# Designs tried in a protein design run: peptides against a protein of PDB entry 6IDX. Part 28

Target 1, 380 residues: chain A of PDB entry 6IDX
Amino acid sequence: KELAKLSADVTFATEFINMDGIIVLTRLVESGTKLLSHYSEMLAFTLTAFLELMDHGIVSWDMVSITFIKQIAGYVSQPMVDVSILQRSLAILESMVLNSQSLYQKIAEEITVGQLISHLQVSNQEIQTYAIALINALFLKAPEDKRQDMANAFAQKHLRSIILNHVIRGNRPIKTEMAHQLYVLQVLTFNLLEERMMTKMDPNDQAQRDIIFELRRIAFDAESDPSNAPGSGTEKRKAMYTKDYKMLGFTNHINPAMDFTQTPPGMLALDNMLYLAKVHQDTYIRIVLENSSREDKHECPFGRSAIELTKMLCEILQVGELPNEGRNDYHPMFFTHDRAFEELFGICIQLLNKTWKEMRATAEDFNKVMQVVREQITRA

## One batch from the design tools (peptide; made by RFdiffusion4, then SolubleMPNN)

Design b1_p9_8_s1 (from b1_p9_8, 3 letters changed)
Fold by OpenDDE base, seed 2:
Structure b1_p9_8_s1 (fold): chain B 380 residues (1-380), chain A 9 residues (1-9)
Amino acid sequence: as target 1 above (380 residues)
Amino acid sequence: GSLKPLKLP
């Protein structure tokens, strides 16, 4: 108990470490000896002293034995552990994962995200915070293959549902530490979009070109009886499609695929456009047709707007950036929907179209409209 | 960031 208090002092910590004191603490955990009176209290103080000593950065985390890791992981994975031991064990595992890739590999073999989710279903916010912090650490340090697996739909949907119901909708205020961990989880989740954001469209890929053609079909042919067999020759069809791609607001009316060769946002913009067209078809058709029927130079170019809005949303959400230690701003909306990014795009594209009309904008005002829309999104 | 010092039990 006194050791745990004194371990917060750097002078005491330095002297105690020089006496191999930290090795004695690790051996106490490794032994697992339940024979001592007040074992749980003694163990809680031992883990506190260990963590406080390691926080001075004097000793490498790589000095920790596999037996120690297994004991700490056991306190997190086993039912009916004292809250005081569980809290310290979660914090120790987080620090191990963050400070050593070798320790990450060993810990990822001993614990599952499912076991950590069980610690979110409690009334203790400190336990919930350390459980999310450890999930975030595991997600951050995972190899790309395993990161995608951790992100797979079932684990993410369940995790989001549990966070929403037990953390966000809990009968208590969210503390700053929990808000930070929710922010980190949000950033790490949106970083899964980075691959699509950095993927250039291949203008020669027929499957990708067929998606652009499907956007045209949904906008202009959805009400046309399929009995209008497109009977007129190949050249008239090419000229017709160039007009349709102009009405869709692509910059390259001849080859719209060229608009998706810029990264960011690359193919992610096309994914958002296709989602809007399929899931919110009436909204998509309305936006396209309202602007396609204008001859007054006040047309909002949907294709260009969708690309630049996708890029702007990636910048606002910091897609591809590491989480910042000073940030605590998470959006509850991202825990309420499985496709929250695409739904946010669908809201923001309607806001953009409205703002364009209100400003009576032309193509020359495009950057001014985008700046106003950015301010509207970031104030919401 | 340093987790807030664990309240001693």
Scores: peptide ipSAE 0.038, ipTM 0.576, DockQ to the pose 0.206
Fold by OpenDDE base, seed 4:
Structure b1_p9_8_s1 (fold): chain B 380 residues (1-380), chain A 9 residues (1-9)
Amino acid sequence: as target 1 above (380 residues)
Amino acid sequence: GSLKPLKLP
């Protein structure tokens, strides 16, 4: 108990470390000896002292044994552990993951995200915070292959639903620390979009061009079987498609693929457009046709708007950026839906289309509309 | 970011 208090002092910590004191603490944990009177209290203080000593950065985290890691992971994976031990064990694992890639590898073998999700189903917000923090640490330090698997596991309705129901919709105010961890989780989740955001369309890739053609088909030929478009001359068909791509609001209505060669948002904009067209077909068709029928120069260019909106959303959501320690801004909506980014795009494109109409905007007002829409999104 | 130091029990 006194050791745990004194371990916060750098002078004491330095002297205690020089006396191999940390090694003694690690051996106490490694022994797992439950036979001591007040074992849980002793262990809680031991783990506190260990954390406080390690926080001075004097000793490398790589000094810990695999037996120590297994004991700490055991306290997190076991269903009946003292809250005080659990909290400290989560914090130790977080610190290990953040400070050592070798420890990350060992910890990732001993614990699962599923086990950590169980610690979100508690009333203790501190435990919930440390559980999310450890999840975030594991996600941050995961190699790209495992990060996608973790992302898929986080994309699992389960983690999101648990966070939504037990954290966000809890009867308690969300503390700053929890809000930060939710923000971090959100940023790390959106960073998975970075690859698509930075992927340029290849104008020569037929499969990618077929997606743009599918956007045209859904908007204008929704009732037509693609098989029976009769052999009307290639030139008339090309001229027709150029008109359709103009009505879709592409900047390059001759070759819309060129609009997706700019990164950001690259192919991510096309993904959003395709999602809207397939999942919210009526909304998509309405937006396109409302603007395609306008003769008054007040048409909202859907294609251009979708690209610039995707870019704006990436900027707002900090896609490709590391989480900022001072930020606590999380969006509850991202915990309500599996494809929350694409759904947000679908909401925001409708907002943009509405705002464009309300402003009586022309193509010259495009940037002004986008600024107003940005303010509307960031205030919501 | 590192969580704030654990409150001593």
Scores: peptide ipSAE 0.031, ipTM 0.612, DockQ to the pose 0.289
Fold by OpenDDE base, seed 5:
Parts: C-alpha cells; sequence; structure tokens
Structure b1_p9_8_s1 (fold): chain B 380 residues (1-380), chain A 9 residues (1-9)
C-alpha cells in the first residue's frame, strides 16, 4: 500500500527502479503464490505499484515476461477475480498493447474480445471503462487484416448491443472517462470505412458497373413487366441508359462510373446507394422518381447528392482520423445498428431531399443546400 | 483500505 502510493512519485520511482524493484514486483505476479495472507489485497497493491512505476516511462514495457502476461491475462479471463485486481489487470493490458507491438501480439493470443465483453455486463462503470479501453487498444494496434476480422466478427454486433444496453442505457450517468472510450470506439469503428472511402471505382470493371445497372433497375424497372423489354437496338438501349443515369442524378450521364473515381468518397458512396436501394427500396424509389419526373430545374440530383453527402458524412465523422485526447462526444445512434453509417446516410439523404425542396433549389444552389444540410446534421 | 482509483493513462 505504501509502495503503491510512493510509486506515483517520480523521484521514488527512479530510485526504486534503479534498485531493480520493478523486477521484484513482476516476479511476485509471476509466482502466482496464493498462500499468502491477504493475497488479493497484496496483489492489487502490487499491480497498482507496477502500473504507477511504468507510467513514468523509465522502463520499457518489453521488459515483462510471457509468464507475467499470462498471469495478467489470467486475471481478466478467470471468473470471480477481485474487482480491484481485474481493474488493474485491464489497465496493465491496455498499457502493454498501446506501448509495444510485440506485447500486442502476445496479448491478442491470450485474450479475446468476447472475454472482454463479459466485463461490460457488470454494474461497475470503472471495469466497463477499462474493458472498452483495452478493446480500443487492441483495435487500434491490430494489423489491417485482423482489424477487419474484428469488425466483421459477431463480437462487434454483440459488443455494440452490450454497450448500448449495459452502458449507454444504464441507470447511471456516463462519466467523462467512459464517454471518451465510447468516442474512441466510435472513431475506430468509422475508420473501418476508410478502405472503401479511398477505393476508386474502376470504370472498366464490369462487376462494379453492374451495381450501377442494379441501381437503375431498382429505380426504373421495379414496376416494368419484363414482357415490355422493347426489342430496341443497342443504340436505343444506350440512349435509354444515358437518360436513366441523368434521371438518377449522376454528373456523368454517359459513364456514371466516373463519378466514383474521386476519393473520398470513392466506392463508399456506391455502397451507401446500393444499401439504400436494397434495404430501403421504397424510400430510394420515391427519392429518385420524385426528382426524375420534374422538368422545372428543381430536381435534386440523387447520384451527385449521395456522393457529396457520403463525403460530408466522412468529414463529420472524421473517417480515417485517429481519436483525439479530451474528446468525449459519442453518438448513441452508432451503437443501435449494425450498418449505422448506411442508416445515417439513409436519414441524411432524405433530409437533403427535403431541404432541397424547401429551398426550391436548382443545380446552382447545390453547394448552399449541402452547407445547410451540414449544419442540420451537426446540430442534431 | 480502499484502493485508490487508477487514472486511465
Amino acid sequence: as target 1 above (380 residues)
Amino acid sequence: GSLKPLKLP
């Protein structure tokens, strides 16, 4: 207890570390000797002293043994560990992951996100905070392949559900530290969109072009009896598609694939359009047809609007940016849906279409409409 | 005694 208190002092820490004191603390953890009177209290103070000593940055985190890592991971994975030991073990694992890629690799082998999710189901907000902090650390330090696997895992859906039900909708106020960890998790989750945001469409890729054809089909052929496929020659068909792409509000009516070559938002805009068209088909068809039937120059160009809105949402959500210290602004809505970005896009594209109508906008007003929509989204 | 709350680093 006295050591744990004194370990916060840099002068004491320096002298204690110079005397190999930190090695003694690591060996106490490694030994796992449960035979001592008050072992749990002693261990909790040992872990506190170890963390406070390491926080001075005098000793590299790489000094810890694999046995130490396994013991700490054991305190996180084992049921019925003392809350004080669990809290400190989570904090130590977080610090190890953040400070060493070598330790990240070892820890990622010893613990799973699923084990950490179990610590979110408790009534202790401090345990929940450290569990999310460790998840965030693992997610931040994961290589891209493993990060994508973590994103796609059932664990993320479950994690979001557990956070929503046990943290956000909990009967207790969210502390600043928890709000920060929720913000970090949100940022790291949106950074998974970066790959698609930076993926250029290949105008020569037939599979990507077929998605644009599917958008056209859903908008215009959904009520067309397949019997009325006019035997119109290839030229009439090409002219028809150019008209359809104009009605869809693409900038390039001849080759809409060119509208997706700019990054950001690249293919992410096409993903959002396809999601809207498939999941919210009635909303998609309504937005497209309400504007495609207008000859008054007050048509809202859906394709252009969807691209620029996707880009705007990426900017608002800071997609591809690292989480900042001192930020604690998280959006509870992003924990309610598996595809929260695409659902947000679906809400915002309706807002854009409404705002366009209310402003009686023309193509010349496009940037003004987008500015008003940005203000509406950022104030909501 | 109550363990001092660790600050998140």
Scores: peptide ipSAE 0.049, ipTM 0.537, DockQ to the pose 0.107
Fold by OpenDDE base, seed 1:
Structure b1_p9_8_s1 (fold): chain B 380 residues (1-380), chain A 9 residues (1-9)
Amino acid sequence: as target 1 above (380 residues)
Amino acid sequence: GSLKPLKLP
């Protein structure tokens, strides 16, 4: 107990570490010797002292044994562990994951996100916070190949549901520490969009061109009886498609693929447009047709607007940036939808379209509309 | 960021 208090002092910590004191603490954990009087209390203080000592950054986290890792992981994975031990064990594992890629690999073998989700189903918000913190650490330090798998996993959907039901919709105010961890989880999840945000469209890729054609089809052919595909010449079709791409509000009416060659937002804008067109088809068609039928120069160019809005949302959400310390702003919608970014895009594109009308905007006002929309989104 | 110092029991 006194050691745990003194370990917060850097002078004491330095001297204690110089005496190999931290090695003694690790061996106490490794021994697992439940035969000691007051074992749980002793262990809780041992883990506290260990954390406080390691927080000074004097000793590398790589000094810990695999036996130590297994013991700590055991305290997180075993039922009916003392809350004080559990809390400290979660914090130790988080610190291990954050400070050592080699320890991350070992911990990722011993602990599953599913086991950590069980610690979110408790009434203790501190345990919930440390459990999310460890999940965030594991997600942050995961190799890129595994990071996407973690996000798409049923465990991650379940995690969002559990967070929503047990944290966000809980009868207790969310503390700043929890709000920060929710922010971190949001940022880490939206950072998976970075690849698509930085992917340029290849104008020669037929599959990517077929997506643009599908956007046209959904907007203009969904109401047309397939019987009226006139067998009329290829030139009339090309001229027709150029008109359709103009009505869709692409900047390049001849080759809309060129609008997606700029990064950011690259292909992510096309993904958002396709998602809107497929999942919210009525909204998509309404937005496109309402603007395509205007002859008054007050048409909101959907394609251009969707691209610039996607870029704006990436900027607002800081896509590709690491989570910042002291940020606590999270969107509850992130926990209600699997495709929260695309749903946010779908809300914001409607807001943009509304704002464009309210402002009686023309193409010259485009940047002013985008500024107003940015202010509206950032105030929400 | 390191979670706030664990409250000593």
Scores: peptide ipSAE 0.042, ipTM 0.585, DockQ to the pose 0.268

Design b1_p9_8_s2 (from b1_p9_8, 3 letters changed)
Fold by OpenDDE base, seed 3:
Structure b1_p9_8_s2 (fold): chain B 380 residues (1-380), chain A 9 residues (1-9)
Amino acid sequence: as target 1 above (380 residues)
Amino acid sequence: GSLKPVKLP
């Protein structure tokens, strides 16, 4: 107990470490010997002292044994551990993962995200915070393949649901530390969009062109069976499609695929457009048709707007950037839906279309509309 | 200050 208090002092820490005191603490954990009276209290203070000593950065985290890691992971994976031991064990594992790739590999073998989710289903916000912090650390330090697996896992849907129900919708104010971890989780989740954001469309890929054609079909032919497309000659068909792509608001009316060669937002913009068209079909059709029927030069170009909005959302959400220390701005909506980015796009494209109308904008006002929309999104 | 969850409008 006194050691745990004194370990926060750098002078004491330096002297204690020089006396191999930290090795003694690690051996106490490694032994797992429940033979001592008040073992749980002693262990909690041992872990506190260990963490405080390591926080001085005097000793490398790589000094810990595999037995130590297994014991700490055991305190996190086993049910009915003392809250103080659990809290310190989560914090130690987080620090290990953040400070050592070798320790990350060992910890990732000993614990699962599913085990950590169980620690979110508690009334202790500190435990919840450290559990999310450890999940974030594991996600941050994971190699790309494992990061995608962590993201695609049913575990992530469950994680979002648990966070929503037990943290965000909890009867407790969210502390700054928890808000930061929710921000970090949000940033790391949106960084999975980076690949699509940086993927250029191939204008020669027929399958990708068929997606653009599907956007046209949904907008203009929603009631027409594709079998009844009248055999209008190939040239009339090309001219018709050029008109349709103009009405859709693509910049390149001849080959809309060229609009998706710019990265960012690349294919991510097309993914958003397709999601809107399939999931929110009435909204999509309304936005397209309201602007396609205008002859007053006040048409909001949907295709261009969708691309630039996707880019703007990526910038606002800092897609491809590491989480910043001291930030705690998270959007609860990102925990309410599996396709939260696409849903955000669907909300923001409606806002853009409304703002365009209210401003009585023309194509020359495009950047000004986008600036106003950015301010609206960032103030929300 | 409680950062009220800013509802996107």
Scores: peptide ipSAE 0.009, ipTM 0.457, DockQ to the pose 0.035; fails the geometry check
Fold by OpenDDE base, seed 1:
Structure b1_p9_8_s2 (fold): chain B 380 residues (1-380), chain A 9 residues (1-9)
Amino acid sequence: as target 1 above (380 residues)
Amino acid sequence: GSLKPVKLP
């Protein structure tokens, strides 16, 4: 107990570490010897002292044995562990994952996100916070292939549901530490969009062109029986498509694929447009047709607006940036939707279209509209 | 005119 308190002092920590004291603490954990009176209390203080000593950065986390890692992981994976031991074990695992890629690999073999989700179903907000912190650490340190798998897994849908029901909708106010971990989880999840945000459209890729064609089809051909495509020559069809791409509000009416060659937002803008068109088809068609029927130069260019809005949302959400320790702002909507970014885009594109109408904007006002929309989104 | 902040729903 006194060792745990003294271990917070850097002078004491330095001397204790120089006397191989930290090695003694690790061996106490490794032994697993439950024969001591007050074992649980002693272990809780041992783990506290170990954390406080390691937090000084004097000793590398790579000094720990595989036996130590297995014992700590055992305290997290076993159902009947003392809350004080569990809390410290979660914190130790988090620090191990954050500080060593070698330890991450070992820990990722010993524990599952599913086991950590069980610790979110408790009434103790401190345990919930450390469980999310460890999930965030594992997610941050995962290789890109595994990170995408983790995000797409049923475990993440379940994680969001559990966080929503047991943390956000809990009868207790969210503490700053929990709000920070929710923010971190949000940032790490939105950072998976970075690849798409930085992917340029290939104007020669037929599959990508087919998506743009599908956007046109949904907007303009949804009521037209495909059988009535008049057999008029290929040139009249090309001229028709150029008109349709103009009505869709693309900058390049001849080759809309060129509008997606700028990164950011690259292909992510096309993904958002396709999501809107498929999931919120009535909203998409309404936005496009309301603007395509205008002859007064007050048309809101949907294609251009969708691209610039996607870029703006990436900037607001800091896509591709690491989480900041000083931030605790999270969006509850992130936990209510599987595709929260695309749903946010769908809300914001409607806001943009409304704001454009209210401002009676023309193409010359585009940047002013975007500025007003940015202020509206960031104040909400 | 001050565009009233549209509360996002």
Scores: peptide ipSAE 0.011, ipTM 0.546, DockQ to the pose 0.020
Fold by OpenDDE base, seed 5:
Structure b1_p9_8_s2 (fold): chain B 380 residues (1-380), chain A 9 residues (1-9)
Amino acid sequence: as target 1 above (380 residues)
Amino acid sequence: GSLKPVKLP
């Protein structure tokens, strides 16, 4: 107890570390000797002292043994561990993951996100905070392949559901520390969109072109009996598609694939458009047809609007940026849906289309409409 | 600004 208090002092820490005191603390954890009266209390103070000593940055985190890591991971994975030990063990694992890629690899083998999710189901917000902090650390330090796996896993859907039900909708006010961890998790989740945001469309890739064709099909062929595709020669078909791409509001109505070569938002804009067209088909068709039937120059160009809106949403959500320690703002909506970005896009594209109509905008007003929409989104 | 939690209907 006294050691844990003194370990916060840098002068004491330096002397204690120089006397190999930290090695003694690590050995106490490694021994796992439950035979002592008040072992849990002693261990809680040992872990506190260890954490406080390591926070001075005098000793590398790489000094810890595999046995130490396994013991700490054991306190997180075992049921009915003392809350005080659990909290400190989560904090130690977080610090290990953040400070050492070698320790990240070892910890990622010993613990699962599923085990950490179990600590979110408790009423203790401090335990919940440290559990999310460790999840965030693991997510931040994961290589891209593993990060994508963590994102695609049933674990992430379950994680969001548990956070929503046990943290956000909990009977307790959210503390600033928890709000920060929720913000970090949100930022790290949106950073998974960065790859698609930075992926250029290849105008020569037939598979990517077929997606644009599918957007056209959904918008214009949904009521057309496939029997009445007139055998009009390849030229009439090409002219028809150019008209359809103009009605879809692509800037390059001859080759719409060219509109997706700019990064950001690259292919992410096409993903959003396809999601809208498939999941919210009636909304998509309505937006396209309401503007495609206008000859008054007040048509909202859907394709261009979708691309620029996707870019704007990436900017607002800070896609590709690291989380900032001073930020605690998170959006509860992003914990309600698996495809929260695409759903946000679907809401915002309707807002854009409405705002365009209300402003009686023309193509010349495009940037002004986008500015108004940005203000509406950021003030909401 | 924080996107106010749009009360999903």
Scores: peptide ipSAE 0.008, ipTM 0.472, DockQ to the pose 0.033
Fold by OpenDDE base, seed 2:
Structure b1_p9_8_s2 (fold): chain B 380 residues (1-380), chain A 9 residues (1-9)
Amino acid sequence: as target 1 above (380 residues)
Amino acid sequence: GSLKPVKLP
């Protein structure tokens, strides 16, 4: 108990470490010896002293044994552990994962995200915070192949549902530490979009070109039975499609595929446009047709707007960036829907179209409209 | 919070 208090002092920590004192603490955990009176209290103080000593950064985390890791992981995976031991064990595992890739590999073999999710179903916000922090650490340090597996729909949906119901909708105010961990989880989740954001469209890929053609079909041919194969000659058909792509607001209305060669946002913009067209078809058709019927130079270019909005949303959400320790801003909306990014795009594209009309904008005002829309999104 | 539509002035 006194050791745990004194271990917060850097002078004491330095002297205690120089006396191999930290090795004695690790051996106490490794032994698992329950024979001592007040074992749980003594263990909680031992783990506290160990954390405080390691937080000085004097000793490498790689000094810990596999037996130590297994004991700590055992305290997290067992259903009936003292709250004080559980809390410190979660914090130790987080620090091990963050400081050593070798320790990450060993810990990822001993614990599952499912076991950590069970610690979110409690009323103790400190346990919930350390459980999310450890999930975030595991997600951050996972290799790309395993990161995608951790992101698989079941684990993510279940995790989001539990966070929403037991953390966000809990009867307690969210503390700063929990808000930070929710921010980190949000950033790490949206970083899964980085691959699509950095994927250039291949203008020669027929499957990708067929998606652009489908956007045209949904906007202009929604009532036309696909059985009317237009028997009109190939040249008249090309000229007709160039007009349709101009009405859709593509910058390159001759070859719209060229608009998706810029990264960011690359193919992610096309994914958002296709989602809007299929899931919110009435909204998509309305936005396109309202602007396609204008001859007054006040038409909002949907295709260009969708691309630049996708890029802006990626910048606001910090897609492809590491989480910042000074940030605590998370959006509860991202825990309510499985396709929250595409739904956010669908809300923001309607806001953009409205703002364009209200400003009486022309193509020359495009950057000013985007700046106003950015301010509206970031203040909401 | 819920994205309340910011009333433009």
Scores: peptide ipSAE 0.011, ipTM 0.515, DockQ to the pose 0.021

